Peptides against a protein of PDB entry 9GMZ. Designs and how they scored, part 16

Target 1, 343 residues: chain A of PDB entry 9GMZ
Amino acid sequence: TGFPLELLTRPATERLAYFENYTVAHPRLKEVYEILMRTIAEPAGASFIFVYGASGVGKTTLRLRVEQKLTELALPKLESDRARVPVVGIEAIAPESRYFNWKEYYTRALITLEEPLIDHKFDYGVRGISRDNFGKINVESKVVAPALRRALENALIHRHPDVFFVDEAQHFGKVASGYKLQDQLDCLKSLANMTGILHCLLGTYELLTFRNLSGQLSRRSVDIHFRRYCADSPEDVQAFKSVLLTFQQHLPLAETPNLVDHWEYFYERTLGCIGTLKDWLKRVLSDALDREATTITLKDLQKRALSVAQCQKMFKEIQEGERQLSETEADVQNLRSALGLGA

## One batch from the design tools (peptide; aimed at target 1 A239)

Design b1_p11_8_s2 (made by RFdiffusion4, then SolubleMPNN; from b1_p11_8, 8 letters changed)
Fold by OpenDDE base, seed 3:
Structure b1_p11_8_s2 (fold): chain B 343 residues (1-343), chain A 11 residues (1-11)
Amino acid sequence: as target 1 above (343 residues)
Amino acid sequence: MKVIEVDLDVP
């Protein structure tokens, strides 16, 4: 079943919003979703989950779907425990300076924890944190990072989310020295340990650097690889074509564009990353709606495609991440063989 | 948020 045909008579804003607000449940997204949901339900003493994969593979979509599901599952409990927040999700910001802004991180986390219309006034135990008349947290400039950390620890303990998500978590790693990265990981580890809250870091393959820096995190972390679709796998190619067909059917245009016939071009410019594909189609749809066009052409696609140079850069980053994982798998097999555990 | 499943059996 395609898009609702009544959308063709609706404003461009509603047509675009339809396309933005639907999620294509592709095989890799479903697989990673099930693994992540199971790991959140049964962390088995893990304090961290690392979800890594290519930029634009769909990690933010995964997060939003898990947040929605955890909220739905918590609804019956939230009626009795109005203090509880089922899930917290923030996006890590690329630091403008050589130092990660912990004050901003703690402030954003606190704001996100209190966005639910939580009638219960919680005393954060910190002077200069208040709620405005709209229930939003206000943090005075005088509040220092250690005080904000204590406030966040208290808030996380009181609200007791099933998981704390940090999206774009590779931005913790954009510090010029491995030492600063370790310090950041130790800060996050300390926060997880002090609160008892499971942390899920979502990011690019740059997150693998975090795993390699701390042999202590390896014992308390679960790794989830969100793979792209690979053109050398017939099954992955078929899944990618099926995704294109689904998008084709759900573009709210008068004439259904033929996306599937151009699958190789879509693959070339997305590297098998469905988030990149969705964002591309969103841009093209927006342009088509602005022109009151009946369909999308190859020329419309080409106008909004990533450049070959951008794709080549992204592909090198993916290949390096996939290589590091493959080497790790080979090392595990070698270790097993050396231990007399059959391969 | 609407979820649309991908049909893998589509040729």
Scores: peptide ipSAE 0.110, ipTM 0.804, DockQ to the pose 0.397
OpenDDE base, seeds 1, 2, 4, 5: peptide ipSAE 0.073, 0.039, 0.040, 0.071; ipTM 0.757, 0.741, 0.748, 0.762; seed 4 fails the geometry check

Design b1_p11_8_s3 (made by RFdiffusion4, then SolubleMPNN; from b1_p11_8, 8 letters changed)
Fold by OpenDDE base, seed 4:
Structure b1_p11_8_s3 (fold): chain B 343 residues (1-343), chain A 11 residues (1-11)
Amino acid sequence: as target 1 above (343 residues)
Amino acid sequence: SQVYEVDLEVP
């Protein structure tokens, strides 16, 4: 069990692609995957799912795996319903300006939803939206945001995905005032309500600000916390070491590196975030393949590690998010106690 | 340390 040994005779690009496509099924990823899949299958009247956790914890990996699974499960039905798209996923982009660019968001969502391979063509009913000769959506610059919104609403209704994913959703919150944040939440809520499509927002702990501002979203949302591994938990440390052991077996190198013996250094520079770990190992593997190296050394790891200053900044952001969640849990317990519900 | 053998089923 490990990488296919035949990869050692293959080009560096193929060896790197193997590792890039490999996903360790670590306990936290499995847990959140199962919860998310169940919630998508049985939303119980929810309009939103919030998936929050540290930057680099693996939220994008989670999204991609769920998208793949939903697509697989839908294949038998898609043969009969050629208009349906099983899932749509978009990454929210940080605005260059102080304001979230809704026009760009709607345009990218439409382009993502309307892949060229969809047999059943849909008329958006909006002038300036067309398909090219390859079936790709083209949106003219003259099309305004309200028209793009209506086009997206119609497309979502027609394609009826099981879920609409928005990755890096904390970027909706980068507006300078709490009032503007509420307006953005109201826009998202309206889109979910008008389409009847379940929305899943994935992001950092900054998403908690969204949850707290919208008491109305709280009634129609499911929350999923994607936790990092914590060094103060023996079980989490053991899981983190097991991830390192698994990755070292799946690095397509002639000599298996001993990553587990350096687990403290890996933890120091990843903060228990498996996505950060994988990205680090990809960079190091790429360097090793470029040099035709037989293995990875500690010096190779150090060359591509995040700086201590970067890790300190990331850790402060994580601690603040974890603190806010702990306070929320305490508030729930206090509310239950105040209601006469036993602790 | 345990090896996590099952890749989340990549379809």
Scores: peptide ipSAE 0.090, ipTM 0.743, DockQ to the pose 0.164
OpenDDE base, seeds 1, 2, 3, 5: peptide ipSAE 0.084, 0.054, 0.045, 0.064; ipTM 0.739, 0.715, 0.706, 0.727

Design b1_p11_8_s4 (made by RFdiffusion4, then SolubleMPNN; from b1_p11_8, 7 letters changed)
Fold by OpenDDE base, seed 5:
Structure b1_p11_8_s4 (fold): chain B 343 residues (1-343), chain A 11 residues (1-11)
Amino acid sequence: as target 1 above (343 residues)
Amino acid sequence: STVIEVDLEVP
């Protein structure tokens, strides 16, 4: 079934909102979603989940869908436990400096954790943290990072989310000269341990550095690789074409554009990343709606495509990440063979 | 938010 035909009579804003607000449950998204949901439900002593994959693969979409589902599942319990937040999700900010801003991280985490309709005034015992008349957390600039951490620890304990999501978590890797990435990991580990809250870090393949640096984290971490679709896999190509068909059917235009026939061009300019594809189509749809076009043409697609240079850069970053994973898999196999466990 | 499943059996 395509988009509701009644959208064709609706304003461009509603038509665009329809396309923005739906999610294509493509195979890789479903797979990772199921693994992530299961791992959150049964962490088996894990303190961390790492979700890594290419930029634009759909990690934020994954997070938002899991947050939605966990919220829905928690609704019956939230009626009795008004202090509970079922899930909290933040995006780690790229520091303007070369150093990760923990103060900003803790502040954003606190704000996000307190944004829900939680009438319960919890005093975090930190001077300069207050609530406004709407219950929103206000953090004064004078509050130092260690105090914000304690406030966040108390908040996480009190709100007891099933998981704490951090998107763009590769930004934790931005450490000052002379500081170790290990110290950042130990900080996160300490936060997870002190609160008892499962942390899910989503990010690029730069998160693999976190996996490799902490043998202690590896024992308490679940790794989830959110793969792109690969053109060298017939199954992945078919899945990618099926995604294009689904998007084609759900573009609220009078004439259904033929996206599938251009699958190679879409693949070339998205590298098999469905988030990149969706964002591209959103831009093209917006342009089409602005000019009251009946369909999308190849020329319209070309106008909003990523440049070849952008794609080449993104592809190099992907290849390096995929290489590191492949080497790790080979190392595991070599280790198993050396241990006499067989292939 | 609508979730649309991809039909993998599309010819």
Scores: peptide ipSAE 0.147, ipTM 0.809, DockQ to the pose 0.409
OpenDDE base, seeds 1, 2, 3, 4: peptide ipSAE 0.146, 0.114, 0.104, 0.119; ipTM 0.813, 0.803, 0.803, 0.804; seed 3 fails the geometry check

## One batch from the design tools (peptide; aimed at target 1 K241)

Design b1_p12_1 (made by RFdiffusion4)
Pose (drawn by RFdiffusion4):
Structure b1_p12_1 (pose): chain A 343 residues (1-343), chain P 12 residues (1-12)
Amino acid sequence: as target 1 above (343 residues)
Amino acid sequence: SAGQEIEEKLAE
């Protein structure tokens, strides 16, 4: 397989758009996707889905693909319930203040729930907020956060989304003190419990500070680790080389450049993160299409790669995250012994 | 391995 040969006659913009729209279902992403879909289809009391992963591993692409896939299920279901949004997804806003702005979060979440059939919803529940009949949801600055959250809860329980996505969930950790970390997540827990809607949180390894704050949160959450490819296990190396081969075969050029020969350097500057690899390859392809180059040289790859210091910071954070998320037989034995079960 | 050597260098 490979890129369509017709693209060679088309201008560079069509090649670049093709490569941008191209995706690879590498094994780690496939497994994480399968786990996430299975867990969304049946939460069974869980109120959180944590998706831990390094920067550029593909969390956002996973969110988008699962959103698109779940939207497909909604069309047959719509014949039964005219007013139902299948999936709601938003991004956590990094606050300018010392603490996360819950009022702005509620405002954006309610705004994202705008639908053309707003007449079905009627009143949101609290005065001071309504659509301006122009397709935009208007909220008043005098409306307090408890009333806005109550309106969001009512809107969510009316629409009943399958899953609620909060991309970049590490921004929830912006707090004014050292003790507010548990409360920051307890608020979202209470919101999810009352609305009966699973809140899937995606973020980098900084989200691991939100892992096990309390036993209640421990039970109300499901951990999904979007592991990067490691050079230690040969199977992961084989998979990383294979992804490079797929990219080598699928980037539009006159002749396919050799990328497997330089797999070590790619791993050196990408640490196995597939998104980081694709971004680099797309940048190199854009640079090459400017000069109409027929192949990719190593010099082109080196020109628009990542700095050593950046990759050092990436690896340090990744090592810390993998160390925190590691699970061994020793931990299972320790838990067995402490539980008094034995063996 | 070559990848482990790379990781050691980055750990520096």

Design b1_p12_1_s1 (made by RFdiffusion4, then SolubleMPNN; from b1_p12_1, 6 letters changed)
Fold by OpenDDE base, seed 4:
Structure b1_p12_1_s1 (fold): chain B 343 residues (1-343), chain A 12 residues (1-12)
Amino acid sequence: as target 1 above (343 residues)
Amino acid sequence: SPFLAIEERLAQ
């Protein structure tokens, strides 16, 4: 099944929007989705889920699909419980300063949690937090971070989402010292404990630093590794080629480009990360639509490809993350052996 | 399901 052929007669903006909204289902995404959905349904006393993987592997796509599914599953219950929000998802922002901006984080979380169309309005008990005529939350500049935290805690308790997603969560780790990183983790742990809401942190392999810093978080966390496709695995190569085949069928162009024949070039410039691949194809599609082109050429791909230097940098970061995880697996085996448990 | 397309492709 390809794109709807009627799109070829539609404006470039609509053709681009189709591709932007299209999600290729691929084996790693399905696997992580199923694990994450099961863990959210049965957290077994966990307060945190960590989803880590390479930049551009598709963590944001995973989050959005889980948010959509949790919302769909909650619809029958939301008719009777009009105060409930099924899921809340935010993206952590890289601080402009050396320190994570908790005031901004709490403000964004509160705004996202408090949907304007929710029937049951809640008073946060904080002066300077209000709703406008459209039901949108407004936070006055005078409201301090501790007051915003209390407002968010109360809102999370009242709305009781099944999970609170924080995307790009490695930005919590952008602190001047290891001690400050522990303080950030203790703040997150306190928020999860005070609200009773399961938190899912999605991020790069930098999240492994969070896992290692708190033996207390490890007891109440579930880890999910979102792996890239590896060129040394025939199964992974076949899955990557299948993704390329699907994307070429869903590019709303008059002539279907042959992406599969260039799979090695796509792999070289994406490192097996499907999100990076999609973003690349989006840029190339946008350029093609602007030129009213009938297809995408190798020259069009090359114009929007990541540089070799960018790919080398990203690959080093991936290798370091994969190495740290491999060491952790070896440490489990060593621990089992040391405990007198067979290998 | 957004993943129905995976099952069809893996069966291929």
Scores: peptide ipSAE 0.006, ipTM 0.417, DockQ to the pose 0.026
OpenDDE base, seeds 1, 2, 3, 5: peptide ipSAE 0.000, 0.005, 0.006, 0.005; ipTM 0.381, 0.384, 0.395, 0.411; seeds 1, 5 fail the geometry check

Design b1_p12_1_s2 (made by RFdiffusion4, then SolubleMPNN; from b1_p12_1, 5 letters changed)
Fold by OpenDDE base, seed 5:
Structure b1_p12_1_s2 (fold): chain B 343 residues (1-343), chain A 12 residues (1-12)
Amino acid sequence: as target 1 above (343 residues)
Amino acid sequence: SKGLAIEERLAK
């Protein structure tokens, strides 16, 4: 089924919002979703889940779908436990400075966890953290990062979410000169251990550095690789074409554009990343709606495509990540072989 | 495959 035909009579803003909110349930997303949901339900003593994959593969979409599902599943329990928050999700910010801002992270996490709609107000015991007349948390500039951390630890314990999501978590790897990435990992590990809350870090292949640096985290972490679609796999190519077919049916335009016939061009400019594809189509749809166009042409697509240089850069980053994973798989196989365990 | 040719072109 395509988009609701009634959208053709609606404002451009409503048409765009429909497409923005639409999610294609493609095979890789479904697979990673099921693994992640199972891991959250049965952590088996894990303190961390790492979800890594190419930029624009769809990690944020995965997070939002899991957050929605966990919220739905928690609704019956939230009626009895009004202090509980089922899930909390934040995006780590790229630091303006060469160093990750922990104060900003703790502040954002606390604000997200303590939304005004929560009836059970908690006193954090930290001077300079207050609620305004609307129940919104205000953090005074004088509050230092260690105090914010304690407030967040107490809030996480009290609210007891099933998981704490951090999107764009590769930004934790941005350390100033003279600081060790290990110290940041130990800080995150300590936060998870002190709260007893499962942390899920979603990010690029730069998250592999976190796995490699902490042999202790590897014992308490679950790794989930969110793969792109690869052009060397006939099955992946067919899945990618099926995604294009679904998107063309869900673009709220009078004439259905033929995206599938251009699948090679879409693959060239997205590298098999469905998030990148969706964002491209959003830009093109916005332009089409602004000019009251009946359809999208190849020329319209070309106008909003990533440049070849951008695609080349993204592809190098993907190849580096995929190589590191392949080397790790080979090392495991070599270790098994050396132990006399069949490969 | 045509897809491999695309990736090879992007790798150059």
Scores: peptide ipSAE 0.240, ipTM 0.875, DockQ to the pose 0.946
OpenDDE base, seeds 1, 2, 3, 4: peptide ipSAE 0.230, 0.224, 0.232, 0.142; ipTM 0.874, 0.868, 0.874, 0.825

Design b1_p12_1_s3 (made by RFdiffusion4, then SolubleMPNN; from b1_p12_1, 4 letters changed)
Fold by OpenDDE base, seed 2:
Structure b1_p12_1_s3 (fold): chain B 343 residues (1-343), chain A 12 residues (1-12)
Amino acid sequence: as target 1 above (343 residues)
Amino acid sequence: SKGLAIEAKLAE
């Protein structure tokens, strides 16, 4: 089934919005979604979930689909418990300075958790945190990071989300020394332990540095690798072609473009990352709609493609991440074999 | 590189 044909008579903004909101349920996304949903339902004493993979693999799409599903599942309970928030998700910001801005992090988390439409209001126990006339959280500039942390701890305990998502979590690791990275991780551990709230950190392969820093985290964390599609796997190539076929059917254009015949070019310029592919097609669709074009041409694709140099850089970063994971998997197998646990 | 060959085929 393709896009609704009625979209062809609608404004370009609605046609673009349709494609932006469309999600292809591809095999890797389904697999990671099921693992993540199961782990959130049954954390088995885990305090952290790490979801790592290439930039543009689709981690934000995964988060949004899990947030939607957790909200849907919580609706019957929210009628009886008006204080509860089923899920909270934030994006970690790259620090402009050498230090992660915890004040900004706590402020964003608190604002996201305390949506204006929540009926049950409570005191955060911190002066300078209030609600405006619209019920939105306001944090005065004088409020310090330790006070914001206490407010967030109280809010997380009171609202009791099933999970707290942090997207782009590799930004916690952008510190000048390994010691400071450990301090960041210990701060996050303390927040998770004090609140009893499961934290899910989504990010690039730079998150593997967090896995290696704390043998205590490894005991209380679940790792989920969101893999790209690999051209050396026939099954992965077929899955990637199927994604292209689905996208071409869901581009709201008068003439369906043949994306599948160009699958090698799409693979070369996306490295098997479906988020990168979707973002590319969004840019190309926007250009086509602006020109009132009936279809997308190869020239339109080329105009918005990542350069070969960008793809080479991204591929090197992916290869390093995949190598580190392969070494870790081999180390786990060697450890199991040495312990007399069969492979 | 395979990429330049694809771009060349796409420019024809």
Scores: peptide ipSAE 0.011, ipTM 0.457, DockQ to the pose 0.083
OpenDDE base, seeds 1, 3, 4, 5: peptide ipSAE 0.000, 0.000, 0.000, 0.000; ipTM 0.398, 0.392, 0.417, 0.401; seed 3 fails the geometry check

Design b1_p12_1_s4 (made by RFdiffusion4, then SolubleMPNN; from b1_p12_1, 4 letters changed)
Fold by OpenDDE base, seed 2:
Structure b1_p12_1_s4 (fold): chain B 343 residues (1-343), chain A 12 residues (1-12)
Amino acid sequence: as target 1 above (343 residues)
Amino acid sequence: SPGLAIEEKLAK
């Protein structure tokens, strides 16, 4: 199955939007999706889920698909409980300063949790938090971070989401001292404990630093590794080629480009990361649509490819993350063997 | 490097 052929008669904006909204259900995405959905349904006393993997592996796509599914599953209950929000998802912003901006984090979380269309107004018990005439949350500049935290705790308890997502969560770790990172994790842990809401942190391999900081967090966390496709695995190579085949069928162009024949070049410039691949193809599609081109050429691909130097840097970061995980897995196996539990 | 070999193949 390819794109709807009627798109060829539609404006370039609609053709691009189709591809942007299209998601390839590839094996690694399906696997992580099923694990994440199961863990959200049955957290078994976990307060945190960590989803980590390479930049551009597709973590944001995973989050959005889980948010959609949780919303769909909650619809029958939302008819009876109009105060409930099924899921909340925010993106952590890289601090401009050496310190994470908790005030901004709490403000964004409150704004996202309190959608304008929610009929039931909630009193946050905090002066300087109000709704405008459109039902949008307004936070006055005078409101301090501890007050915003209390407002968020109350809102999370009242709205009772099944999970609270934080994307780009490695930005919590950009604090100059390991001690300050522990304090930030203790703040997040306290928020999860006070609200009873499961938190899911999505990010790069920099999230592995959070895994090792507290043995107490580790005992109350579930780890999900979102792996890239590896060229040394025949199964992974076949899955990557299948993704290329699917994307070429879903590019809304008059002539279907042959992406599969160039799979090695696509692999070299994406490192097996499907999000990086999609973003590359999106840029190339945009250029093709702007030129009213019938297809995508190799020259069009080369123009929008990441440089070899960028790929080498990204690959070094991936190798370091994969190494740290392999060492941790070996340490767990060694511990189990030493305890007499078997490998 | 593998990358140079692919770019050379793609430039032909």
Scores: peptide ipSAE 0.007, ipTM 0.474, DockQ to the pose 0.088
OpenDDE base, seeds 1, 3, 4, 5: peptide ipSAE 0.005, 0.006, 0.005, 0.006; ipTM 0.418, 0.420, 0.426, 0.434

Design b1_p12_2 (made by RFdiffusion4)
Pose (drawn by RFdiffusion4):
Parts: sequence; C-alpha cells; structure tokens
Structure b1_p12_2 (pose): chain A 343 residues (1-343), chain P 12 residues (1-12)
Amino acid sequence: as target 1 above (343 residues)
Amino acid sequence: AAAREAEEALAA
C-alpha cells in the first residue's frame, strides 16, 4: 500500500492535506481506543475515565476519533429521541488567576451544548440565561456559578450525553493552595454523580496528581494509560520501526525515502510518541515540498527536529509518569498480605 | 543499543 500516485500531478497543497489527514492505527493506540470505547459503552458506576499519556502520544486524536465513532451510533438512536447529543467535548481553560475559574468552565460547557432544536429544552432552569434567537447561547455576568452549574446539570440530565470529554484536564490542578486539589476533583465528581454522565478526563502526566486523592475518587475512576513506545522491549521497537515504515510508504514524494535506517535518531528525538513523530514528518514534508524535493534527506530531518534540552525535559517527565504508573507483582503481593487474605 | 544509549544521554 501507499499514497495515491495521482497526488504527484496535484500541487503541494493537496499532498500536504493528504498527509495531514493520514492516520496510523498503531497497536498502542488501537488497544487504548478499544479500552476507552468499551469503558464508555458501559461505565457501570464509574464517574471518571483518566487517559494518561505523554505529550504528543495522541490523546487529542483519540478523542476526536472516538467522538466521530460515537456520533455514528447516535443517528439510529435519534429516530427514538429527537433531542439528544451523543457526545460533548470541551477543553479545560488554563486560568490567568491563581485558581481554576469554575464559572468560565460552566459557561463554556453550557455553550458547547447548543443545538438548533433549542425549543425542546425550553427553560434551562435559572433566569438570566437564554439563547438570543441568533444561534448563540447568552449568559449574564450577574448569574452566579451555583445557578449556572444547576442550569448545566439540568441541561445535561435532559440531553443525556453518552460521554463528556474534558481535554487537557491537567489545568484542573491550578489551585491557590496546597489543599484544594481534592476539592477541585470532588466538585466534578459531584457534578458527574448527579448528572449521571461519565466525565472522561484526558491530559499529560501532570494529571497523575489527580490520581488517587481519596478512596471515593479511586472507586469512581477508571485509569487508562496511553503508553508511549519504549526501546527496552524489542516488540515496541519493532512496532516503532513499523510505524516509520508505514509513514515512509505513505508520505507523498517522487520516491520513498529510507526511514527505517534512521529509526534510532527518530526515537532519540521523538521518544516513541507517534504524534510527535507525525508532526516532525509533516514539518519535514512541508519543508521539502517548498523546494519540490524528490526525497527526504537526513539534513532535512535534522533541520526541523526538536532540541536536545526539549527532549531531555520530555524524557524526565515521561520517566516520572511511568515510574508513578508502574504496577508490579510486588505491589499485588503487598496488597494481598495487608488485606489478610494470604497467597 | 543506540536508542538505549540515547535514553541514558537524555537522562543525564
């Protein structure tokens, strides 16, 4: 397989758009996707889905693909329920203040729930907020956060989304003190419990500070680790080389450049993160299409790679996250012994 | 081996 040969006649813009729209279902992403879809289809009391992963591993692409896939299920379902949004997805806003702005979060979450059939919802539940009949949801600055949250709860319990996505969930950790971390997540827990809607949180390894704050949160959450490819296990190396080969065969050029020969250097400056690899390859392809180059040289790859210091910071954070998320038989034995079960 | 050495270098 490979890129369509017709693209050679087309201008560089069509090649670049093709490569941008191209995706690879590498094994780690496939497994994480399968786990996430299975867990969303049946939460069974869980009120959180944590998706831990390094920067550029593909969390956002996963969110978008699962949103698109779940939207497919909604069309047959719509014949039964006219007013139902299948999936709601938003991003956590990094606050300018010391603490996360819950009022802005509620405002944006309610705004994202705008639908053309707004007549079906009627009143949101609290005065001061309504659509301006122009397709935009208007909220009043005098409306307090408890009333806005109550309106969001009512809107969510009316629409009943399958899953609620909060991309970049590490921004929830912006707090004004050292003790507010548990409360920051307890608020979202209460919201999810009352609305009966699973809140799937995606973020980098900084999200691990939100892992096990309390036993209640520990039970109300499901951990999904989007592991990067490690050079230690040969199978992961084989998979990383294989991804490079797929990219080598699928980037539009006159002749396919050799990328497997330089797999060590790619791993050096990508640490196995597939998104980081694709961004680099797309940047190099854009640079090459400017000069209409027929192949990719190592010099081109080196020109637009990542700095050593940046990769050092990436690896340090990744090592800390993998160390925190590691699970061994020793931990299972320790838990067995402490539980008094034995063996 | 080269990839492992690169990880060790990054760790430094």

Design b1_p12_2_s1 (made by RFdiffusion4, then SolubleMPNN; from b1_p12_2, 5 letters changed)
Fold by OpenDDE base, seed 4:
Order: structure tokens, then C-alpha cells, then sequence
Structure b1_p12_2_s1 (fold): chain B 343 residues (1-343), chain A 12 residues (1-12)
């Protein structure tokens, strides 16, 4: 089944919004979704979940789908417990300075946690945090990072989300020294321990550095690898082609473009990352709608494609991450052998 | 290049 044909008579903005909101249920997304949902439901004493994978693999889409599902599942309980927030999700921002801005992080986390129209006012225990007449959280500039942390701890305890998501979490690692990275991890660990709230960090393969630096986090963490599709796997190639087929059916254009016949070009410029593919197709669709075009051509695709140089850089970063994971698997096997557990 | 092969397929 394709897009609703009625969209062809709708404004370009509605046609674009349809495609933006459409999510392809591809095998890797489904697998990681099921693992993540199960882990959130039964964390088994874990304080952290690490979801790592290539940039543009679809981690943000995964997060948003899990947030939606957790919200839907919580609705019957939220009628009786009006103070509860089922899930909170933030995106970590790359610091403008050499240091991660914890004040900004805590402020954004508080704002996001308190955005739901919850009738129950909560006292954050911190002066200079208030709600406006619209229920929006206002944080005065005089409020310092340690006070914002205490406010967030209290808010997380009171709202008791099933999980706290941090997207683009590799930005915590943008500190000039390994020692400072450990301090960031200890800060996050302390927040999870003080609140009792499960934290899910989503990010690139740079998150593996976080896992390796803290032997204490490894005991309390679950790892989920969100893999890209690999061209050397016939099954992965078939899955990638199936995603292209689904996208071509869901582009709200008068004439269905043949994306599948160009699968190798799509693979070359996305590296098997479905998020990168979707974002590319969004840009191309936007251009086509602006021109009132009936279809998408290869020239339209080429105009919005990532450059070869960009793809080469991204691929090098992916290969390094995949290599580090392969080494970790080998290290586990070597450890098992050294312990006498056999292969 | 997959791009060149795609261009050739559209020109055919």
C-alpha cells in the first residue's frame, strides 16, 4: 500500500509532512526496537543502555518510536498518576566551548521533563526556577549548574520516567582529556544512581570509548548495536532494496519514481544508513514539490546527494567503529579462552 | 561508479 492518493490534491507542505512523518519498518530498526523495549521493561538492575551505530543509521527515529510507544502504554496509568511522565528524551548539544555545558544540559532536561501539561505543580527546591502562565519552565540566569542538577534529580524522582533518553550522547565525550571524559561518565552515573532512573544514551561509535573507560558502567549497562546494512551481505542488500521500494511507494508524487533500479547509487551515497537515505529523499521531495514536478529524476537525486568526499569521510568513521566492535568481540573470546570456558 | 552506471541506465 502506498501513500493516500488524496495527498496529490493537498498543499506541498502537507505532502512533505506526510513523508517526514512516515517511518519504514526495516529489519534492523525492528530488531533494535524490540531489544530496547524489552530492556526498558526489564532492565535487570542496569542503570544505562548504550545504543550505538553509524551517523544517520536511524537512532533518532528509534528513540522517537520508543518514546511514542512508552507514552501510549502509560496512558491508562497516567489517568490515575497525573504526576508521572512515562518517558523523557533530550538531544545532547555539541559544546561551543572545549567543555560540555552542564548548565545548558540540565536546563534543557528540566524544560523537556516539565513540558507535559501536568496539573501537579512540583517544587524543584531551587530558587530561580518557575513556571510561566502557560506552564513553561523558566530558569533564571543566576541559577548555577549544581542547583540545576539538584532540580533535575528531584524532578526525575517525582516524575519517575521509565527511561531518560539522551540522543547524540557522543557529545559528552568532546572533552580534551580522557580524565575529563571519566568525570563526565561519573557525573552521569551519579545522576542515574541518585534518581534510580534508567538512562539510555544513543550515539555514534564514539560511545564505545565511554564503555571502555568505565569498568563500573560495564556492569550496569546494556549494549545495543544498531547496525547499518552491508553490501557484502545478500540479506542486507535485499533489505535495503525493500526499503527503497517502500520509500518510492510513499513519496506523494503523481508518478512513482523507480528508486530500486538505482539501489547501488543509493547505497554508495548512504553507506546503508536508512536515516541518511530518508533525509536525502526529504530534500529531493521538497525540491520536486517546489517545482510542482510529477516525479523524481536521477538529476534531482544528484543535486541533493552527499558528495563523494563526505561519503568517504563517513565511511572511514564507520569502518573504525565496526573495527573497534570486532576487536571487542575478539577480546571477549580471548577472555573466555583464558578463563578456561572454551570457545 | 554507481552514479555513472545509474546515468548510463537512464540514458539507455
Amino acid sequence: as target 1 above (343 residues)
Amino acid sequence: SAMLAAEERLAA
Scores: peptide ipSAE 0.015, ipTM 0.499, DockQ to the pose 0.091
OpenDDE base, seeds 1, 2, 3, 5: peptide ipSAE 0.014, 0.013, 0.007, 0.000; ipTM 0.493, 0.497, 0.412, 0.385

